# Peptides against a protein of PDB entry 8HF1: the designs that were tried, part 136

Target 1, 320 residues: chain A of PDB entry 8HF1
Amino acid sequence: NVMLYATKPTEVMVSFPHQEQVLTVTRLISAEIEKFYVSLDLMNIGVQPIRRSKSLQCLRDPSKKSFVKQLFNDFLYQMKEYGIYAASIAIISLIVEFDIKRRQAETLSVKLMHRTALTLCEKIRHLLVQKLQDMTYDDDDDNVNTEEVIMNFSTPKVQRFLMSLKVSFADKDPKDICCLVFVERRYTCKCIYGLLLNYIQSTPELRNVLTPQFMVGRNNISPDFESVLERKWQKSAIQQFRDGNANLMICSSVLEEGIDVQACNHVFILDPVKTFNMYVQSKGRARTTEAKFVLFTADKEREKTIQQIYQYRKAHNDIA

## One batch from the design tools (peptide; made by RFdiffusion4, then SolubleMPNN)

Design b2_p19_3_s1 (from b2_p19_3, 6 letters changed)
Fold by OpenDDE base, seed 5:
Structure b2_p19_3_s1 (fold): chain B 320 residues (1-320), chain A 19 residues (1-19)
Amino acid sequence: as target 1 above (320 residues)
Amino acid sequence: KLKELEEEIRRQLETPIPE
């Protein structure tokens, strides 16, 4: 029970300017997804045989259109919240997922639906990569993974997060680092993981210092579609973090399910703290004597965030 | 610009949220 530990980490708040990325490419991508939704709504997928697969997903949308829309909505959220560089990584996850779903399709109509979604993802990937390359004179794909490109095509929130990691961990001993990064959404874990791998590789001061892993929340919507590989990967990632082979773990609400991870000296909350439980559970992992609990807030929401933290501190002290 | 931002972030990371 994480509530029983009176952990008093140093709570820190890093502010960022609220900037809407008004890029032509993001508008174009959003418009292409909206056009796809109109086309998707017109697709006659027929009555999908409700195979008695115990997956709650077949019960919610027999057409599987809602799941396709959910993935694109999650992508649009990631593009908005983390920027076009993060979106270029996020789209690869959609490509992989739609290719799997296309191969697993029981009907020609469902196969065609996932193929159309996949074609759109490849178009989006091309538009994103092209925009990242516009900053580089060299057409080499390796040139889009520089610290400069990552920073320039990330949102102010992600810029402050990456710079906070650089400032906190530059040239430190890897053994002295035990860091958690909390994100709200499952798919964000993998997106931020890919972004961090590229950022660490492009940042000499973090090379051989940070070894990231990520933990994907259980897909409660479709446990049958969690590949045996994903479950094995999750167990391996947790074990690597326990063994010290990884010193930074990106996680969502999975740690709320009672996954025992070691006491950490740094906890970063990349997304807004929406609940008291999230506050207590995430803060309760910062258990070392000099532990830091770092929040990110837009300047316009700074005061509201401070007041919310005071309410959570009070509520936590009243239970302790 | 990035160095100035780094210094500002360092200052923020060293400044606890008041009680």
Scores: peptide ipSAE 0.621, ipTM 0.962, DockQ to the pose 0.845
Fold by OpenDDE base, seed 3:
Structure b2_p19_3_s1 (fold): chain B 320 residues (1-320), chain A 19 residues (1-19)
Amino acid sequence: as target 1 above (320 residues)
Amino acid sequence: KLKELEEEIRRQLETPIPE
């Protein structure tokens, strides 16, 4: 009985300073979204004439308003957690979603609501892009995607994540790299993917080394809302990672769904580990002899995070 | 500043979380 001693990955913690200063542009954007919420609450979406359909439509109207608020709340979270550069990418996803919802609108009032949300997203995009350009004396859109701009307009957490990738993978053979990046939220996968594409392109030491992909977990939201195209794209992204055509995969909660991803040599946890299951499943993908499992923590939360990891290690050893 | 931060990150990536 050769006990295959499953090679335990080396667990590493990278610390970052807590961000105390809110940029003026971030305050302006937050204030514009708050004004929009007041306007949205005053919007009468449910005025369809037929009494019985009014009760069902009045029940559907909160869901349409709540979805709009959810997307803007998710955007505000990304801007806070990842910075204004990541927010400039995230706002494009909101623009696309609100344009689709505007075209699919069954009523003029719902169409107007999504149009107003879209107009706000375009204003937010302009404010973000203008702030990125203020550091680049050149009005050329290509100049906002430099390593310097990405680093200066990213949070301390994202800065340390990007630098950890550079230190870990600079000038390595692409074939020797199998990297997973875990994030908490579905929309963060697309945002961090777009940020990584621009960062890799701007960083000569990584340009021919890292090829990123992303994979979004199937939300328990009915399989009817996932387009057949999104499911095909996810299967293609997984296959590219299995075939070695991609060597870095960004994932949200996907390991719970039993997606068989190959044994990786690097696992990065960009967001806080909130559950024992997330810890065991993500760590369980770092299976090579020299595998690293990397966590990011604020300096103020470092001791609390270490104690939580010790509790998870103990609980894992008691089950093994 | 960026080089010093890169060296600090390298050191942290080489230092395992104690048992």
Scores: peptide ipSAE 0.618, ipTM 0.961, DockQ to the pose 0.857
Fold by OpenDDE base, seed 4:
Structure b2_p19_3_s1 (fold): chain B 320 residues (1-320), chain A 19 residues (1-19)
Amino acid sequence: as target 1 above (320 residues)
Amino acid sequence: KLKELEEEIRRQLETPIPE
């Protein structure tokens, strides 16, 4: 039941400059990861016993090397798309994952592989934290979690997103806010959640106004692969958002998976809209009379994005 | 710089995508 909710949200586009400047630290980190890939390819992990675990994950990565490369590629994407501050949060998730994998390793060779990956993650973390500290003029405040540091070390897209939240929600009643934030990738939900927690805590006008949660879509992998913990956490996060204990939800493709959330007054699309279905479903959650649907675009892609929105509006009107 | 950015974003958030 696509209830034809009568009120169309106001569609808004926030533009950001293309980031041309690659920091020396990001080049160094990329080079260290590439060097690690060469080392990883030379590692003899042997034939991994095909665990009779009905786990499709073991079928996808028989060498367990592809999963390691995937996590680092996902990290490199986050560093590029969201900036080095977001990368400093993202790397912690890799550290946790590789430490779990190291402890669960059935062979010494697999244990060593995950240990080497973990050592690289710690090196990357130190490089990122050092770079965040280099701009704190006050030697005494080791707090890299200031509004200024977050803004200076975020991409132009993330800067505009954070400032859009500040402008939209500063000093508002938390009860009047129901916000969705859509991102493309599953791992980005947790990264942006961590960034938002720090930003809200560093921004007095948003303290006690925004209470974020995140929700990761069900892996297209069988529900058997979602940890019992992940499923419990997802149910809890949805329930907190339904009960009004959280007023901002970060989502990846959640609406395509049939997760029912209440009508929202704000929908932010942080990453490019790739499909008509994503456009219709995300826009269809902005259902209040004053609802805003906010897109972010690079200045160079502004016209192309506008034309795509006009095509989607036309297609949506033809089916409505 | 941040205040100027804030004001620019406010203006953009108040400007709907034309029909």
Scores: peptide ipSAE 0.620, ipTM 0.961, DockQ to the pose 0.829
Fold by OpenDDE base, seed 2:
Structure b2_p19_3_s1 (fold): chain B 320 residues (1-320), chain A 19 residues (1-19)
Amino acid sequence: as target 1 above (320 residues)
Amino acid sequence: KLKELEEEIRRQLETPIPE
């Protein structure tokens, strides 16, 4: 078993204060989404034909309303977990998705539903961007992508993550860096990727050091145009990371799906480790000499997280 | 504040989770 002789990575825990961003803008956005859900439930979109694609085990909600609610719920989660700066990037992905669904709509009622969702997303985008601009004396859209704005409008967890990257990689040789960043949810990969691009560009010590990529997991969903583009993007991103053209890869728990990535010297777990498999698979990528496995925890959950890591270490030793 | 936080993060990154 070649895995038994791999030097165990140094496990590190970075703590952050539990701070709820009590922003008026986040409350307003949440209230607008809730009002939209009430309106959405009242929309008569007719009975959509259940196209049972035999390969889609997922019962598509024939109303398509559940999918709309899922995207907004995922957005609300990102805004809460990562902050309003990350939310300003995440909302663009919803805009793109609802515009695609609006164009693909087979009925006028479904087209109008997606148009209403899109209009709400544009309103949310304006509210977020306006709030980011409140700290910039200049009305120039490019001025919201500064290190200061990113840090001030990110959650304490994301602040510690970004600073951990800066401390770990400032002025290093890009060739000496092989970094994985694990996130829980697929849509977070793209959001954190966009955030990192802006942060790296705003941080001189990282501009020529870190080249990020992201992997969205294989949608087991039928090869539509979106899934073909996603698969092409994934293949390209993985290849760039293998070739050393990218040295930081953001991925969800999809490495469990058998994506062969190289041994890394840094593994960051941005979201809580919820399963033993996630712990073993992510930690198992930190295989180089002096590899670090970095966890982020709220101060209030620190002891609970330590105890969970001890349980996972024990369980891993019992199966090895 | 940011420099103090950076030093604290550096310290935490250098401190292994105990065995």
Scores: peptide ipSAE 0.619, ipTM 0.961, DockQ to the pose 0.848

Design b2_p19_3_s2 (from b2_p19_3, 7 letters changed)
Fold by OpenDDE base, seed 2:
Structure b2_p19_3_s2 (fold): chain B 320 residues (1-320), chain A 19 residues (1-19)
Amino acid sequence: as target 1 above (320 residues)
Amino acid sequence: DLEKLEEEIKKQLETPIPE
């Protein structure tokens, strides 16, 4: 029983101001995606052959339009929750995905649909990069990856997360660090990974201290080829973290049953804890002496979050 | 001000959630 022998970590809560980034660029991007959805609904892509994989029968929109909308909805969520800097990284993942789907398209109409989505992603990328460059004197892509630009174009939550990493790990020995970062959504893992690579590279005190990696949960919905590449990446990422070649792992809250992650000294929960199971599973990874379990909350939700943690502590003690 | 934010975060990271 993995619960019985876990050292109780120190639970910490970092508060952030509830400020929505009211940027003209975010409104423009949202409006362009909404216009694209109207156009997408009017597209006749024909009846796609229902490949009867028994497990996927209910979730395949035969039009593949649902998948396109899902990717843009996940992007809009990331832009809102993490900021426009994170969005500039997230859009690259959409570009790659739509280019793959465009090349794999069995019909000209489906190929055109993914091409239209790709064209929109390139427009969004340009709008985001241009906005990041407004704070830089030089139009060079390397100049947008400064600590200042990353911080200014991140949400208050992400600012507090990055600063919490800096305060926790500045000038430490990499061998003394075993950090987990939990996020709610699968696509957020890669987005926050890219953000952390740039932040660590721009922050001298974290250079050669933090080596991040990310783990994507198994997508039971992914095609076999994508699932093989993802499985290879997951195995490599987990092995690097076990071998100490990576000391910070970003993972979704859906840690699959059977991913044996080592005992960590730091666990950060970037997104709200929505379930008791998420609380217990994530907290149960902070097993070293002096382990920290760090939560992020909006100031307006601080009291509600504290009460929820007390309820989870009580429920955990009743099972232990 | 990043320095003020750093000091605030340091204080919060040193303050456990009460029992």
Scores: peptide ipSAE 0.599, ipTM 0.960, DockQ to the pose 0.830
Fold by OpenDDE base, seed 4:
Structure b2_p19_3_s2 (fold): chain B 320 residues (1-320), chain A 19 residues (1-19)
Amino acid sequence: as target 1 above (320 residues)
Amino acid sequence: DLEKLEEEIKKQLETPIPE
């Protein structure tokens, strides 16, 4: 039981200004996705044969269009919440997914749908990369992965998260670090992982200190839909974190799934805490004597977030 | 200014949420 053995971690709140970076490129990308949705709705892909596998298939849009829209909606969310640098990494995951779906397409119409989605992703990637390069005097693709570019093209939340990692872990022994990072969405785990790899590589004080991994929760959609590759990767990532070969783990819903991870000295909550269970479970992983539990909040939501934490503390003390 | 941000973050990380 995660509740019984936890030393009370030091709870910290890092505030960030609510600045919507209204970039022209972000508006252009959103408009291109909206135009694509109109085109997608007009595509006749035929009635997909409802494969007679179990009850949860009723949530699969028989048109497979809902899955395409979900990926782009998740991308738009990541671009808004984490910034255009994170979006440049997120779009690569969409490219890979749509290329797989294109190759697995049972019909020419479905193949064409995924090809059209892929073409849009390539256009979006070029728009993002071009915007990252506009701040680099040198046109070299390698120059877009500097600390300065990452920070300038990240949201205020992500800037404070990255700087919190730098301040917390600069020049420390990797063995003394056991860090969890909680995010809300499955696709955000991989996006933030890619961003962290680039940030750690660009930050000398972190290069030999932090070794990140990520883990996506089991899709509450049937375990039958998890690829054998995803399951192998999850097992490997957990094992690396248990063995100390990775000292930072990014996760979405891992605690609800009963994944046993070691006691951590740092827990970062990158996205808003939505439930008491999420609060207790995530806080319950910060079990060392000097453990920190770090929350991020917009300045405008700071008071509301503090009151929510007091309510959760009270509710936790009433159960303990 | 990244240095100013670093100092601000350091201060915030050292300041616990009050009881």
Scores: peptide ipSAE 0.597, ipTM 0.960, DockQ to the pose 0.830
Fold by OpenDDE base, seed 5:
Structure b2_p19_3_s2 (fold): chain B 320 residues (1-320), chain A 19 residues (1-19)
Amino acid sequence: as target 1 above (320 residues)
Amino acid sequence: DLEKLEEEIKKQLETPIPE
């Protein structure tokens, strides 16, 4: 009877206050992006030649404007969900992407579009960094990466997540730690990774304890858009986690079943569990005897989240 | 403030979701 030996992880819920911290800077950034969308819609970039590469994405928006809007919408979501500090890391990824697209532009109109987007990203970066520096007397970029700055410019959810890592792993042996962190969106993996690197370096109790990596699930829709570099990086990150050279892995919810990741003792779900499949797959990675499965919820949604977990537990027990 | 938050989180991490 193989069924009986599944050590059920201890399920824990950490609550956070639902504070819409609408800072003046976040309103300004949102308004600048909205103005940019109006300008972008008025831009005549012409009909892009349909390159014969049968990739479904080239078929949807020949203007490439939708992709630009998607990146800024993803940034706005991240600024709202994770805070200004996370946004300061996320904007760098947009700068890199728009600079690549600007260099790869086949037309002057597309080159100008990506240049305008890049100029907006640099303005947003400056506004974010300036706001982080308002708490630091020194103009040095290194001074914005302190535990205090990270915590003060993170959302209540991210504050509770970081503190949960500190409480769970302070002064532990790195070999005894096998941690997964699940996030909803692909771009969040890289941003939370950058945030964790800075937080771990600023937190003495974690510096030699946690070694993070991230992994982005395969995008089944466009294997052609996965750069050879991203695929190599994903393979390296998984191997480092298997070899114990990394003990914390940040994953998007689309972990394909085929990623043979070792049994973990900690699983953190940073974003809401939206599906039963996500619940079972993430919980099924917490297989050690002392494994913890940690959920984060807004105080207002706590009861609803508990009821959803009871439904998932029942459904899981009916299948097992 | 952070110390109080740490203590609160410690208590929550020690409290399992009821069955």
Scores: peptide ipSAE 0.600, ipTM 0.961, DockQ to the pose 0.838
Fold by OpenDDE base, seed 3:
Structure b2_p19_3_s2 (fold): chain B 320 residues (1-320), chain A 19 residues (1-19)
Amino acid sequence: as target 1 above (320 residues)
Amino acid sequence: DLEKLEEEIKKQLETPIPE
């Protein structure tokens, strides 16, 4: 009986100061979104056609208004949790989505709704980019994608995450790196991916060391609403990570659905661990002998987070 | 500032959560 001593990964906790960055720009953006919601609620977009999904569940097509509000709420969350720099990337994804929806609009009223949302996103993008540029003393270099700008306009959590990557992977062989980054929300995967691309490109020590990819969970609502492109992207991203063409994967709950991913040596949990299942599944991907499982916590929540980890460890040992 | 943060993070990454 070779008891496979499942080498438990080393669990590490990185703390960050709780700083509410109350920037005037974030207040302005929030107020503009709130004004837009009032206007959106007054819009008559007519009766939405109930798309019968081929699956017998008459999923009421999510109100086209509710989807617009969801995207802006997810943007507001990303701006709060990850900072203005991350928000400048996130808003581009909204612009792309609303432009697609505007072009696909079956009615003039729906087209106008998505156009109004798009105009708001363009205004928000301008406000964000202007604020990023205001910190660059050199008027000449329009490149807001420097390490300094990224760090200064990121939340303390994101700053520590980026620095943890730098410390962990500086001067390492790319082949020896197999890293997972877990985030809570679907839209955060793409936002953090864009942030990491820019950070890696701006950080010489990480250039050609880290090759990030992202994976978005299947939309639980309808596999039919996942574009053929999104499914193709997911398969390609997984394959690149399996083949070692990507050595860092940003994912949400996707790995919970039994995606067979290689044994990783690093697992970063960027957002709070909310469930025992998330803890076990994410930790269970750190399978190498020197594997690290890294959590990020606010200093104020450190004790609570430690106690929660002890409860999860106990529960995991009782099942094993 | 960033160098001090790097050193602090290095120490935290080397310190396991106690059992």
Scores: peptide ipSAE 0.601, ipTM 0.961, DockQ to the pose 0.847

